# Designs tried in a protein design run: peptides against a protein of PDB entry 6EJA. Part 26

Target 1, 276 residues: chain A of PDB entry 6EJA
Amino acid sequence: VEYMPANPVRIAFVLVVHGRASRQLQRMFKAIYHKDHFYYIHVDKRSNYLHRQVLQVSRQYSNVRVTPWRMATIWGGASLLSTYLQSMRDLLEMTDWPWDFFINLSAADYPIRTNDQLVAFLSRYRDMNFLKSHGRDNARFIRKQGLDRLFLECDAHMWRLGDRRIPEGIAVDGGSDWFLLNRRFVEYVTFSTDDLVTKMKQFYSYTLLPAESFFHTVLENSPHCDTMVDNNLRITNWNRKLGCKCQYKHIVDWCGCSPNDFKPQDFHRFQQTARP

## One batch from the design tools (peptide; aimed at target 1 F141 C255 G256 C257)

Design b2_p16_1 (made by RFdiffusion4)
Pose (drawn by RFdiffusion4):
Parts: C-alpha cells; sequence; structure tokens
Structure b2_p16_1 (pose): chain A 276 residues (1-276), chain P 16 residues (1-16)
C-alpha cells in the first residue's frame, strides 16, 4: 500500500447512521474525507437531530449528499438491505459521480489506515469484491441466523412468521454485513433480471439480518464468483461473553449479538500486519 | 480474533 497509483480509485462511501453522536460522526467524516471521493449519507428516520446536523455537512461539500428517503433501520431489519439496494441504484444513476467502489460505514466505524493507503490497495485490486464469510459449518450458520425462518418487518419490528425452505441449486453463505463492492458487481446486483438476482431479492425481503448473507449468496452464485476475496478489510470487536445478551429481543423475534466498543488496551490490534 | 463474523445467536427458546 506504499506505491502511488496512476489511476486511483474514487470511492462512494455510504454512511448509514443513527443516534445522537453527531460530533463523533463529524470527526470520522473528517478522517475519511477526500475531495475525489463521494459521500452518501442515510440518516435513520427516527434520528431527526442527527439529520439536521448531516444536512449542514452536505450543504458545505459538493461531493456529499443525503438520501432524501429515510428508513427506520432497526437492528436485524429487512429494511437495511432495502437501504443498501436503493442507495446503490441512486449512486449508479448519479452520472456526475464516477465511483469505482462501494463502502458502507456506520457512525461507530473508524478508519485504521490512511486514505492514501486505502486508495493504493483498492487501485491494485479494483476488480475484486471484499466480503467476509463465517468460514465455519454452514448448517449451523443457517440455523443461528434464522435464514430458514420467515420474517416480516412492520411497525418497526421483525416478526417471525414460520419456517421456509432453503432454495435448491444455489450455495447459501454469509458473514459480515460490512464490505467493499466494486461498481461492476453493484451494477449486476442492481440491474440484472436473471433468475439468481430476482429470486434472491424476493427471498431476502423476508429475511432477518439480510445484509449478512444476501451479497455473499448472490456473489458466490453469480458470474462474478471468481472476484470474491474472503476478507472485508474490517476489524470487528466481537466479544461473545458480553455482546450476546439477546438485547434486541424486543425489536426482533430472535436473539442477536453486537460488537463491543474498543478501549485503549485495544490500540495494538490496529497495528497487526496479518491481513489487510 | 477467532470469533465468528455475524450477529445471529439463535431463537429465544434456546437463549432465554
Amino acid sequence: as target 1 above (276 residues)
Amino acid sequence: DTEEPFSGFGPKEENL
């Protein structure tokens, strides 16, 4: 990541944000901002204060826009995938924004390498997609994710409605819902009318935590399967002893886990050279 | 470092 690319990638950051931490969001935005990238910010419908603050930012910079539509993106809600898919369509239709990669971030994310290094890395691997699979037993993954269960999002709640079959003829996979996808793959997901994309969009409209498997499943079974890199370029601070308290039991008909917040004792983890 | 990268923990009947 030390070299200087002659044709650097331009990155579309899609920020899916909620809550009250506007100053922290502004600090993270400062760290990732570059005049040659693009920023498309979705603010949860329920977070009006944060939205007003985001509007001030978008009014200041030409390469920053806010989604005019806003969803209540509850934990594990089917609406998160809807949010990503609509943002991808919007971004592809913005012809004045010639972006090469799609990167999703939350208000709780932070860069651990400089923009120069990120651009250099992605410029070398511009035809790859970066998704992290669970890598362990797939039947256990399907069960723990509830992928063989039918869910419906209404009234800001995920309702478990019954069982369903895993469709035959495709491999189902999943893992992290944080990723980096290239423009070619995003176009395929958005505009393809082939049997895989059409049916997976239907299947995942009624799926818990859809973003943790929709893009994996589509990519692995698509003509772009040979572009997958099993690494999302993220460090996620999972600590199961603390983060799996079924804390979302009142929002979804399921039990879930979330990553812990980093502390000072974790600083050495951001310096690991094992994987990018 | 070896934790799985997803959020599901299973149904309520197993964890409550």

Design b2_p16_1_s1 (made by RFdiffusion4, then SolubleMPNN; from b2_p16_1, 5 letters changed)
Fold by OpenDDE base, seed 2:
Structure b2_p16_1_s1 (fold): chain B 276 residues (1-276), chain A 16 residues (1-16)
Amino acid sequence: as target 1 above (276 residues)
Amino acid sequence: DDEDPFHGAGPLEENL
């Protein structure tokens, strides 16, 4: 028997997709779709076929929308953070979508709970933010992520320009780029004009893999720091032996790894109880 | 190292 909260949270799922894998996206979408949630999908500017497919889906469901703007994103690009930030702003401006949590999804990092379990859990902890930290030496994280290096996204490449200093007084953190953020924190990130948010937005606009660190760092240094939960409720198939071959060196001036994607059969982990 | 939950793996000059 699952707990049914009196005021269940509603989730804004943000999907950043690219390529031509429309069938895979469709399978994932079906696995995560629920009538009570919202789905905001960004399709890479270069993925026109996929964009057409996603638009078709969005026309069929009132709680599915596609970003009217599209970015050409690359692996590790700073533009990914821009995509999330803009999507957050859009979602906050959608007054007809009363979402309580922001959740990003991919096939490489999947929720471990069913919809009902997730909703029940988040409804109980609606004031918390769920980010998974690296859990090891922070200096090591900084080094491996290149946070002390200046990067510029230009011409579909992340150029390493040189060294930089981490802003004084900022405790940098990071880890997984999959997170669950409550609306209150998203509002803070989107509309705050304090020095922290302003400086971090600037700093991370020149950062490799910014989504793996920006929200962690902002949260932990913000007035909302006490809402941090070191858990993103995800399963990720990390196997650096197989997935860490610096395979992105043609895109970024840095060594990067990629986790294994989940297979379609793994989508049963996010079971839905209500569908249109 | 195999359990690092992030994508960065360090500078190219140290990995190639």
Scores: peptide ipSAE 0.415, ipTM 0.885, DockQ to the pose 0.606
OpenDDE base, seeds 1, 3, 4, 5: peptide ipSAE 0.411, 0.026, 0.398, 0.411; ipTM 0.884, 0.584, 0.875, 0.883; seeds 3, 5 fail the geometry check

Design b2_p16_1_s2 (made by RFdiffusion4, then SolubleMPNN; from b2_p16_1, 5 letters changed)
Fold by OpenDDE base, seed 5:
Formats: sequence, C-alpha cells, structure tokens
Structure b2_p16_1_s2 (fold): chain B 276 residues (1-276), chain A 16 residues (1-16)
Amino acid sequence: as target 1 above (276 residues)
Amino acid sequence: DDEEPFHGAGPLSENL
C-alpha cells in the first residue's frame, strides 16, 4: 500500500528494555524515530545505567517519555503483561499524545515496512488489530506454552505450582507477543469491566509468557473479534532448532525458545517474509 | 514471522 493518507495514523511505540543494551536501543530508536509518533519506554527496575541513558534521550525529544514506574521483569514473567497494561493506561491518560496505534518493538522483531508504508497501511486499516497466531494445532500451543499450568512470578522466578483449567467458554489463542493494536481495542482492554476482561486479567496474572496469548484471547472472545488480522507486520527469525535450548530453566520452571538474529544467509527468507 | 512464533517449548521433564 503506497498512498498518502489524508488523516495519517500516529503510533505509540512501546519499548520494554533491560540490561546494558544502550547501544542496541540507540540503534533501534534511530531506525524507528519519527516526529509524528510517540515513544514510551519502560526500563527494568534493575537496569539503572540504562535508565539514565534513556532519560537523557527523553529530555531531548518531546515525543519520548519514560515510565515513572519500573518493574523487575524476567523472561516469560507475568509482569511483562502488567508492564504493557500499565503502559496502555498511561498512554490513554496522556491527552497530549493523540496516538492511534499501540506497537511494541524489540531488536529481534522489526516492522516489515518503512515508516511511510506502515503509516499508509495502518491508516487504511485503522479499525483493525494485528495479532499473529501460532497457525498450528491449538492444543499443541496450549501444551507448549503451559497455558494449562499455573505459574507464580516470585523472587525473580516463574514457579510452576500445578495444573489448571482453561475457563469454560473461552477460545484460547496466541502466538507472537509483537502486535499492533488500535486505540479502541486498547481502551477496551484498559477500561472494560466486563467478565471477559476481568477474568482474563486474573487468569493471565498466573500465566507464563502472557503477552503471547492474552491479547489474542481477549480480542477473539470480545465484541471486537471481527477486527482481528492474523498478521503482525513483523519479520522475526524463528528457527526453533537453533533457538530452543531450554536456556531459561534457571528462571522459569519451563522450557523456552528465543528468536534468532538474521544472518546474511537469511536474506532470501527476509525478502519473502517482508510482505504484507 | 516464521515457523512457531512463540517462546514456549514445553515442560522441563520433556526437554532435559
């Protein structure tokens, strides 16, 4: 889609960062920065050096802010969802930031479009939500994700407490934790008091890797279900043979994977995936 | 996204 929209959408980019990845963050920021968008950055509570660096950036740009609150997050932790939900609330309360879409980003997951292309596309489909599903057997997804298991985030660890049941009447779905959500749906998730949102927030507070399933599940079971598009407009190098080494067993009572960095040999795949 | 676009890999007992 290549056209100049009459009313271009404005994007709230949310970054959740930790460690000493200041250089990586700077590179990403330069790649995605635009004066018409907004950037809201959460820095892990333990990453004080990075926090100072990000604060310096936020002072230089009026459309860049840092969360005044900071959580200590771990891989696969339920606190990641809490971080997104609180960020959404904050962004909705920022009346001086008229954003239309919520987009989270990482260095391992880039938009497949240029800024102009992305804005044009989202302006055309501003009423849609973009979530990428696993695309396979849902039972396999539930099993692999441990959605039928109860987890507790405590003392920088995800403890598996036991088995649990998926709530009746809920169609569970999930996949990528990188998504593009329109403001209307974010408002629904943030402010709705219906049984679905309330129940799912509770359910996912004890869920491993909650961001990979919460928004999918809420959307598909909500009055907004017809707005879902099974595409997150991202390119991510998922090679599970390389990325699944159960490398997080010291953090979580579960095995996990990581996406891989792109290599020159992945160029062909890049070209094929970089399509709407 | 490619292959399985999620991080979960199953129980420790099945992977260790």
Scores: peptide ipSAE 0.389, ipTM 0.858, DockQ to the pose 0.770
OpenDDE base, seeds 1, 2, 3, 4: peptide ipSAE 0.340, 0.382, 0.384, 0.379; ipTM 0.833, 0.856, 0.858, 0.853

Design b2_p16_1_s3 (made by RFdiffusion4, then SolubleMPNN; from b2_p16_1, 6 letters changed)
Fold by OpenDDE base, seed 4:
Structure b2_p16_1_s3 (fold): chain B 276 residues (1-276), chain A 16 residues (1-16)
Amino acid sequence: as target 1 above (276 residues)
Amino acid sequence: DDEDPFHGAGPLSENL
């Protein structure tokens, strides 16, 4: 049920973009843009053309900013998490942007609700964090993600160095790297000096696809664990039979997958996504 | 069964 909240949440959308897909970015931006939200865009260090384009956009909208720092990110790279973490810190330091939720989006993931519906929903559940877990065998997830392996990002490559152990007492979880995190939890992740956050930041600095597991793991092992909702309020066309082809083996010492484009026959998947 | 919502697919040795 949609309602008009008295105190609607405001969203900080974080976009991590690269390449030359300016048109796609523009389309996505237009689709998600609202005057009441905030948009913080990181452009890959190597994507200068795109950076110039994004800067132009940011000059046109007061609620759009571009990261003054830029990282060279690769698929599955640990630097992606660093990008998010730094973005979170930046956003928390922007006192003129009173955002309530942190949301990352890609062109491959579509919100299941309109802006109004999303705002209404998040306003109702403003104390919750939305992270979609894999929902299957956790051991399988660990194995498939290589969480028990040590990786080093160097020279635009994720090098697999060897085996490692999951820290004792930590319940690892993960799934989608698209999440909706409330400000409170972002503050915790950003500023907490507890053993959990400290260890996990270190651990995940040597992790493949860290964004798919870091926030899940930190949240579930933190004092904020009860705020987790196993849903990211979006639809992604995952089909591992089609999308898992080790297409990134040239940049990572691991096999990866990509979500697939939606087809008309995939319509049934839209019906599987429900509100928490 | 739901598809895996993550990108990891395992080591190269198991997939090549």
Scores: peptide ipSAE 0.328, ipTM 0.830, DockQ to the pose 0.777
OpenDDE base, seeds 1, 2, 3, 5: peptide ipSAE 0.096, 0.021, 0.206, 0.016; ipTM 0.742, 0.641, 0.784, 0.577; seed 2 fails the geometry check

Design b2_p16_1_s4 (made by RFdiffusion4, then SolubleMPNN; from b2_p16_1 with E4D S7H F9A K12L)
Fold by OpenDDE base, seed 2:
Structure b2_p16_1_s4 (fold): chain B 276 residues (1-276), chain A 16 residues (1-16)
Amino acid sequence: as target 1 above (276 residues)
Amino acid sequence: DTEDPFHGAGPLEENL
């Protein structure tokens, strides 16, 4: 029997979807849907068929909405961060959706907790933010991510323009682009006009894979830094030996990796527990 | 083993 909190948190799930995988999306949606949560779905501007399908779903559920705006995003593109930031603003403006946590999801991203467990956990730690960092040397992360390189998203390509410096006084961090953020921090990111948020939004608008570093960096350098938990309560199969093939070189002027599908031998990973 | 939870793998000139 799971402990039921007196004031359970409500979650805004944000899904950024593209392509033709409507069946997969439907399966995922059914697996994560709950009447007490909220679902905000962005469909890539180029995925019109999928958009029509998602609209049909949104009409059937009062707690499911589709973004009225649509972006054309690419792998590693800076526009992905823009998508998240705009969705955050939209969600904060939806006064009829009293959500407590922002969670982004992907079909390849597996939660390690049931809904009840997740709600119970987040209800206990409602003042915390959950981001998984790389856990290694920051210099290595910066080098691998190209954070000291200037990128421009244009014509469905991430162009490497040259070198740049990390802003002084900023401790850069990052890792997984799958996170759980509390409403308070989302409000800070969305509405703060302080030097940190302003500079970081500008900096990351020219950054490759910005979602893997922006929120980490902003949080850790902000007055909210003490709310960080180095865990995103998810499992992703990052077998880099298999997944790093520079398969996106036609889209970005950088080498990238992809997570791998889980195999039977990876079963032990599903038994891992979240670190509070 | 701790795997890198990020996508970046370095510049193309070092990986091709």
Scores: peptide ipSAE 0.415, ipTM 0.888, DockQ to the pose 0.844
OpenDDE base, seeds 1, 3, 4, 5: peptide ipSAE 0.402, 0.022, 0.398, 0.406; ipTM 0.879, 0.619, 0.875, 0.882

Design b2_p16_2 (made by RFdiffusion4)
Pose (drawn by RFdiffusion4):
Formats: C-alpha cells, sequence, structure tokens
Structure b2_p16_2 (pose): chain A 276 residues (1-276), chain P 16 residues (1-16)
C-alpha cells in the first residue's frame, strides 16, 4: 500500500447513521474525507437531531449528499438491505459521481489506515469484492441466523412468522454485513433480472439480518463469483461473553449479538500486519 | 426458547 497509483479509485462511502453522536460522526468524516471521493449519508428516520447536523455538512461540500428517503433501520431489520439496495441504485444513477467502490460505514466505525493507503490498495485490486464469510459450519450458520425462518418487518419490529425452505440449486453463505463492493458488482445486483438476483431480492425481503448473507449468496452464485476475496478489510471487536445478551429481544423475534466498543488496551490490534 | 437461541449466539464463532 506504499505505491502511488496512476489511476486511483474514487470511492462512494455510504454512511448509515443513527443516534446522537454528531460530533463523533464529524470527527470520523474528517478522517475519511477526500475531495475525490463521494459521501452519501442515510440518517435513520428516528434521528432528527443527527439529520439536521448532517444537512449542514452536505450543504458545505459538493461531494456530500444525504438520502432524501430515510428508513427506521432497526437492528436486524429487513429495511437495512432495502437501504443499501436503494442507495446503490441512487449512486449508479448519479452520473456526475464516477465511483469505483462502494464502502458502507456506521457512525461507530473508524479508519485504521490512511486514505492514501486505502486508495493504493483498492486501486491494485479494483476488480475484486471484499466480503467476509463465517467460514465455519454452514448448517449452524443458517440456524443461528434464522435464515430458515420467515420474518416480516412492520411497526419497527421484526416478526417471526414461521419456517421456510432454503432454496435448492444455490449455495447459501454469509458473515459480516460490512464490505467493499466494486461498481461492476453493484450494477449487476441493481439492474440484473436473471433468476438469481430476482429470487434473492424476494427471499431477502423477509429475512432477518439480510445484509449478513444477501451479498455473499448473490456473489458466490453469480458470474462474478471468481472476484470474491474472503476479507472485508475490517476489524470487528467481537466479545461473545459481553455482546450476546439477547439485548434486542424487544425489537426482533430472535436473539442477537453486537460488537463491543474498543478501549485503549486495544490500540495494538490496529497495528497487526496479518491481513489487510 | 430465548435461552436456547442465546446459547447459539454465545457459542457461534463470529467472523472478524
Amino acid sequence: as target 1 above (276 residues)
Amino acid sequence: ELEELQEEQQTFDFPD
């Protein structure tokens, strides 16, 4: 990531944000901002204060826009995938924004390498997609995720409605819902009317935590399957002993886990050279 | 049922 690329990638950052931490969001935005990238910010419908603050930012910079539509993106809600898919369509239709990669971030994310290094890395691997699979037993993943269960999002709640079959003829996979996808794959997901994309959009409209498997499943079974890199270029601070308290039991008909917040004792983790 | 589902979450190996 030390070299200087002659044709650097331009990145579309999609920020899916909620809550009250506007100053922290502004600090992270400062760290990732470059005049040659693009920023498309979705603010949860329920976070009006944060939205007003985000509007000030978008009014200041030409390469920053806010989604005019806003969803209540509850934990594990089917609406998160709807949010990503609509943002991808919007971004592809913005012809004045010639972006090469799609990177999703939350208000709780932070870069651990400089923009120069990120651009250099992605410029070398511009035809790859970066998704992290669970890598363990797939039947256990399907069960733990509730992928063989039918869910419906209404009234800001995920209702479990019954069982369903895993469709035949495709491999189902999943893992992290943080990823980096290239423009070619995003176009395929958005505009393809083939049997895989159409049926997976239907299947995942009624799926818990859809973003943790929709893009994996579509990519692995699509003509772009040979572009997958099993690495999302993220460090996620999972600590199961603390983060798996079924804390979302009142929002979804399921038990879930979330990553812990980093502390000072974790700083050495950001310097690991093992994987990018 | 919630205790069973929670146990699956606690023993599942999450990708990093």

Design b2_p16_2_s1 (made by RFdiffusion4, then SolubleMPNN; from b2_p16_2, 9 letters changed)
Fold by OpenDDE base, seed 1:
Structure b2_p16_2_s1 (fold): chain B 276 residues (1-276), chain A 16 residues (1-16)
Amino acid sequence: as target 1 above (276 residues)
Amino acid sequence: ELEEELKEEQEYEYPE
């Protein structure tokens, strides 16, 4: 029997999807759908078929919406962060959607908890933000992430322009690009005009894989720093042999790893995942 | 996460 909180949190799930994998998306959607949560879906500008499919879903459910704007996102692109930031703004402006947490998902990443467990957990820790850190040497992380490199997203490519310095006085951190953020922190990121948020938005607009580090860095250097939990409550289908290739070299001047889509044979991993 | 282990050709093109 799961604990039922008196005031259960409601989650805004943000999905950034692309390609033609409508069936996979449908399976993912069915797995995470609940009437008390909200789903905001961005479909890549180039994925018109998928967009039509997602629109059909959004018409069937009152708590599912599709972004009226669409970006042409690329793997590792700075535009992905822009997509999240704009989605956050949109969600904050939706007064009819009283969400408490922002959670990004893909077909390659699942919550490690059932809906009831997740809601119970987040309801207990509603003032916290969940970001998984790399857990390694920070200097090494900076180098591996290319944070000391300047990138420009242009013409569906991440161009490496040269070297840059990490801003002084900023404690850079990062890790997983999957996060659980409370509404209060999302409001801060969206509307704050302080030097931290302003400078970090600028800095990360020229950053490779910005979502893996932006929110970590902003949170840890913000007045909300004490709300950080080093856990994202996620399971990612990570196969290094398949995911850690320079498969995106044609669009990014860097080599990196990406998670793989879950397959039925991968479902056993959910049973083996430890609770946070 | 970026790949730490690169082939020589890849390291040449995209050094860490």
Scores: peptide ipSAE 0.022, ipTM 0.513, DockQ to the pose 0.106
OpenDDE base, seeds 2, 3, 4, 5: peptide ipSAE 0.000, 0.019, 0.005, 0.015; ipTM 0.398, 0.649, 0.414, 0.589; seeds 3, 4, 5 fail the geometry check

Design b2_p16_2_s2 (made by RFdiffusion4, then SolubleMPNN; from b2_p16_2, 7 letters changed)
Fold by OpenDDE base, seed 1:
Structure b2_p16_2_s2 (fold): chain B 276 residues (1-276), chain A 16 residues (1-16)
Amino acid sequence: as target 1 above (276 residues)
Amino acid sequence: DLEEEQKMWQEFDFPE
């Protein structure tokens, strides 16, 4: 049900993009663009063409900015978390952008809800954080995610160095690397000096696919734990045949799946997930 | 886990 909130939330969309899929990015951008929201775009350091294209877009819209820093992120790399954390800090320092929610996106994402629906929903639940958990055995999750393994990102590769222990007293959780976080929690993650945040930042600096677990774990062990909602309000195009392979072994000492770009033939998926 | 991820997306809905 849609309603017009009295105090509608404003969203900071953080787009982490790479490659040369400028057309798809443009399509996605147009689909999610609204004058009342903010768009902060990080382009992979190696994607210079895309960077130029995105810069052109940012010059056309006052509520679109591009990160002045650029990281060379790799699939599964710990640097992805660093990208999010730095983006969060930047966004908090932008006093002229009064955003209420942080939402991460890639060029492979596409909205399945209207802006009005999203804003209405988030305005109703503005004090909540939306992270989708795996919903299975946690011990199995830890093993499958390699959380009990030590990784080092170096020379565009995630090196598996050995085993490690999960910190005592920490309830580890995770699932989707797509989330909706309220500003208050982002502030906590960014500026807190407590043992939880400090230790988790250190721990996840050596973690494979850190974004799938870091924010879940921090939230659930934090004073903000009661704000957890086990839903990320997203859809990602998955194709096991194309994306669920050990195709990144040359980059990461692990096997995993990655999302694929949406294609016109994937339209049926949107219809199935769209709420009437 | 792709299967879990797919399941999560399929089950997603706005709570009323």
Scores: peptide ipSAE 0.013, ipTM 0.488, DockQ to the pose 0.071
OpenDDE base, seeds 2, 3, 4, 5: peptide ipSAE 0.274, 0.010, 0.010, 0.275; ipTM 0.729, 0.575, 0.456, 0.734; seeds 2, 4, 5 fail the geometry check

Design b2_p16_2_s3 (made by RFdiffusion4, then SolubleMPNN; from b2_p16_2, 12 letters changed)
Fold by OpenDDE base, seed 5:
Structure b2_p16_2_s3 (fold): chain B 276 residues (1-276), chain A 16 residues (1-16)
Amino acid sequence: as target 1 above (276 residues)
Amino acid sequence: DVEEELEMERNYEYPE
C-alpha cells in the first residue's frame, strides 16, 4: 500500500550505537536521513570517539540530537531497555519535535521499505503498533529467553541469580527487538502509573534481552492491546553459523544467538521483501 | 515473508 497521505506521519528514529565504526554509521545515517523526521542518538558511554563524531553531525542538522546522558550497555543487558525508556521520555518532553512514531535502529539494521513506502504505510495505520512475535510455543519462548530466570546487570556482566516466577495474570510475549510504536502507546509506557506498567518495568529490570519482550508484553496486557500488529516492517540478518555461538558467555551468564551485520550479498534479500 | 524466514528461533543455553 503506497499513496501520498495528506498528513504524513513523522518518525522519531532512536539510534543506539557503540564502537568506532563512525564511517559505517555516517553511511547509514545518510541513507535514512530525511528532513521531516527526527533522530535521537545514544552513544555508548565507552565510545568517546564515536560520540565526538555524532556530535558533529547533530550540530549540522536541527532534527538530530544526541542524548546528554550515556549508558554503558552490554549484549543482553537490562540497561538497553533503560536506554529506550529514557529516550522515549526525552522525546515526549521535546515539544518542538512533533513525532508520531518511535522506531529503534542500530548501525547494522535497515528498514525493509523506502522512506516513502514506510511513511505511506504508517500514515494509513497510524493508530497501530508494530511488534513481531516469535510465532512459536509461548512456554518454549519463556524458557529459551530465560524469562523465568532472574538476572542482575552489574560490573558490565549479566549475573544469573536464580529462578523467578512470571507475575500472575500476565501473558508474556516477545520476539524481535525491532519495533514501530505510535506516540500514544509510548506515552502510556512512559507516564502510566497503573499496576501493569509499574510491575513490568520492575520485572524487566532483571531480564535478559528485555527489549525483545517488554513492549510486546506491556502492549498485549494493556488497554491498547487491540492496536497490536504482528509485523515490525524490519529485516535482520540471522545466520546461525555466524551468530548462534556462546560468544558472549564472558559478559552474560547465558548463551544465545545475536543478529549479524548486513553484507553486500544480503542486498538481494531486501529486494525480495514485499509487504503491504 | 523474507523477514520471517530470516528470523530463527532464539536458542539460549547455560554457559559452560
Scores: peptide ipSAE 0.018, ipTM 0.539, DockQ to the pose 0.078
OpenDDE base, seeds 1, 2, 3, 4: peptide ipSAE 0.017, 0.007, 0.018, 0.017; ipTM 0.501, 0.479, 0.554, 0.561; seeds 1, 3, 4 fail the geometry check

Design b2_p16_2_s4 (made by RFdiffusion4, then SolubleMPNN; from b2_p16_2, 8 letters changed)
Fold by OpenDDE base, seed 3:
Structure b2_p16_2_s4 (fold): chain B 276 residues (1-276), chain A 16 residues (1-16)
Amino acid sequence: as target 1 above (276 residues)
Amino acid sequence: DLEAQLEEWREFDFPE
């Protein structure tokens, strides 16, 4: 049964892209583009070629904008969270873009559902936030993610400085760094001056892979905790054998996992695959 | 049913 919302939600898609994946980005963009949504694209400061390509796209569509600021983000870098937080602030200040949901994407993402299905679903659950948790032992997750370690991003490297404690009274959670957040929660994260948001922003500024845990932790410990849904409605390309090795040791003092770019042959499989 | 719908929308890890 197809749900037809009377007031369909409008989505702000935030794309964080880098490198030379122009073709893949173009394919993904075409797949997710709709006139009723908004697209805000951040291109890594070092990716000038890609930036030129994205600017060209933004000039063709009134609902596509490129961040005037650009950060040099690295894999696992704390600056990635800063990118999301700044983009959230920008989007909230854009009064001409009445978006209802924030969805982050990379060039490696690809939709498996239609726009109508996504909009219908989110319109029905517009008061909810969708974050996928790791679903395992939390203590092990903390250790695996290095949340009990202090990191400093400097000179395109995540330096491990030492041990740290999780703030008292905070229940840490995390999992996927792909999420769907409603405007109300984004407003809270952006403008709240309460102790939780303040402490977590500080804490995660020294965190490895902060986007995989920050929003989960803030949400679950906030007055909005009852809005959490343990699902991010995402499909990602993850090669554990490759992505969970120490291949990024040259830029981070930790071994972790990173999503991989999709290959063209993967798209056919996505259309036919059943989600577990 | 939210739970029923969510089963279809779960994150899927696709190996490279």
Scores: peptide ipSAE 0.019, ipTM 0.555, DockQ to the pose 0.063
OpenDDE base, seeds 1, 2, 4, 5: peptide ipSAE 0.034, 0.050, 0.019, 0.079; ipTM 0.501, 0.583, 0.562, 0.566; seeds 1, 2, 5 fail the geometry check

Design b2_p16_3 (made by RFdiffusion4)
Pose (drawn by RFdiffusion4):
Structure b2_p16_3 (pose): chain A 276 residues (1-276), chain P 16 residues (1-16)
Amino acid sequence: as target 1 above (276 residues)
Amino acid sequence: YSSETEGNGGALIKPD
């Protein structure tokens, strides 16, 4: 990531944010901002204070816009995938924004490498998609995820309605819902009317944690399957002993886990050279 | 609900 690219990638950051931590969001935005990238910010419908603060930012910079539509993106809700898919359509229709990659971030994410290094890396691998699979037993993944269960999002709640079959003829996969997708794959997901994309959009409209598997499943079974890199370029601070308390039991008809917050003792982890 | 039987994809990723 040391070289200087002659044709650097321009990145569309989609920030899906909620809560009250506007100053922290502004600090992270400062660290990732470059005049040649684009920023499209979705603020949870329930976070009006944060939205007003985000509007000040978008009014200041030409390469920053806020989604005019806002969803209540509850934990594990089917609406998160709806949010990503609509943002991808919006971004593809913004012809004044010639972006090459789609990167999703939350208000709790931070960069661990400089913008120069990120651009250099992505410029070399511009035809690749970066998704991280679970890599373990797939039947256990399907069960733990509840992918063989039917869910419905209404009234800001995920209702478990019954069982359903995994569709035949495709491999189902999943893992992290943080990723980097290139423009060509985003176009395929958005505009393709082939059997795979159409049916997967329907299947995932009634799925818990849809973003943790929809893009994996579509990509692996699509004509872009040979572009997958099994690495989302993220470090996720998972600690199961603390983060799996079924804490979302009142929002979803299911048990879930979330990553822990980093502490000072974790700083050495950001310097690992094992994987990008 | 139980974490022994229910969970999510991000927490199931095999470490390197």

Design b2_p16_3_s1 (made by RFdiffusion4, then SolubleMPNN; from b2_p16_3, 5 letters changed)
Fold by OpenDDE base, seed 2:
Structure b2_p16_3_s1 (fold): chain B 276 residues (1-276), chain A 16 residues (1-16)
Amino acid sequence: as target 1 above (276 residues)
Amino acid sequence: FSSSTEGNGSSLIAPD
């Protein structure tokens, strides 16, 4: 008999999508949709057709909303963090959506468990935050991520301006930009005026791929540090051979990799991952 | 529960 929690957690899924992911978005949405959860979708400012499509979907479901604001985001852009932070604020202000967890998703990343399993698990560990760390040398991570470099997002490009120092007393961490955050921590990130949150928001506004490190770093240096779990409970479709060709040099003054969108033929992988 | 060991960020490799 599968465990059914007495007070099941409700999840706010945040999807940040752009025009090229229309089919993928449809697949993702169908895969993750549940009446007890909430879906908040940001459509890139430049993706008007997709925006219209998503609006149509949102009108069909009471638990699906589209951000009234839209940002132009680029790969690796600092604006992605801004998108998440604003979405978090919006979701906290939606008093009619009593969500317990914040989960971001893309077409390149799927939860590895069924909804029931995920809900059961998160209900048991509702006080925890799930962030996957890089699992390697931290100094190397800093260098590879360019955390010691100052970036400026301008004109749809991440400009590398020079070197910078990581704030003293801060233990930097990061890894996956896919996370599961409990409402309490989201509230902290959104409304805290302490030195940590303030400084990190500023620091990461000039950071490449900020979402891969911001929440990790804030959490680990916060009073909530003991709530971290090094797991994001998902499968990412990585193909380094295809994804690591410095394909983003035209938009970022850096060389990096990207995950690939899932295709229907990839879905069999989800069924094979049964180990908790 | 387990997550993908491959999905640990964008795995940036080199500065210009």
Scores: peptide ipSAE 0.021, ipTM 0.637, DockQ to the pose 0.107; fails the geometry check
OpenDDE base, seeds 1, 3, 4, 5: peptide ipSAE 0.018, 0.020, 0.019, 0.019; ipTM 0.622, 0.629, 0.628, 0.626; seeds 1, 3, 4, 5 fail the geometry check

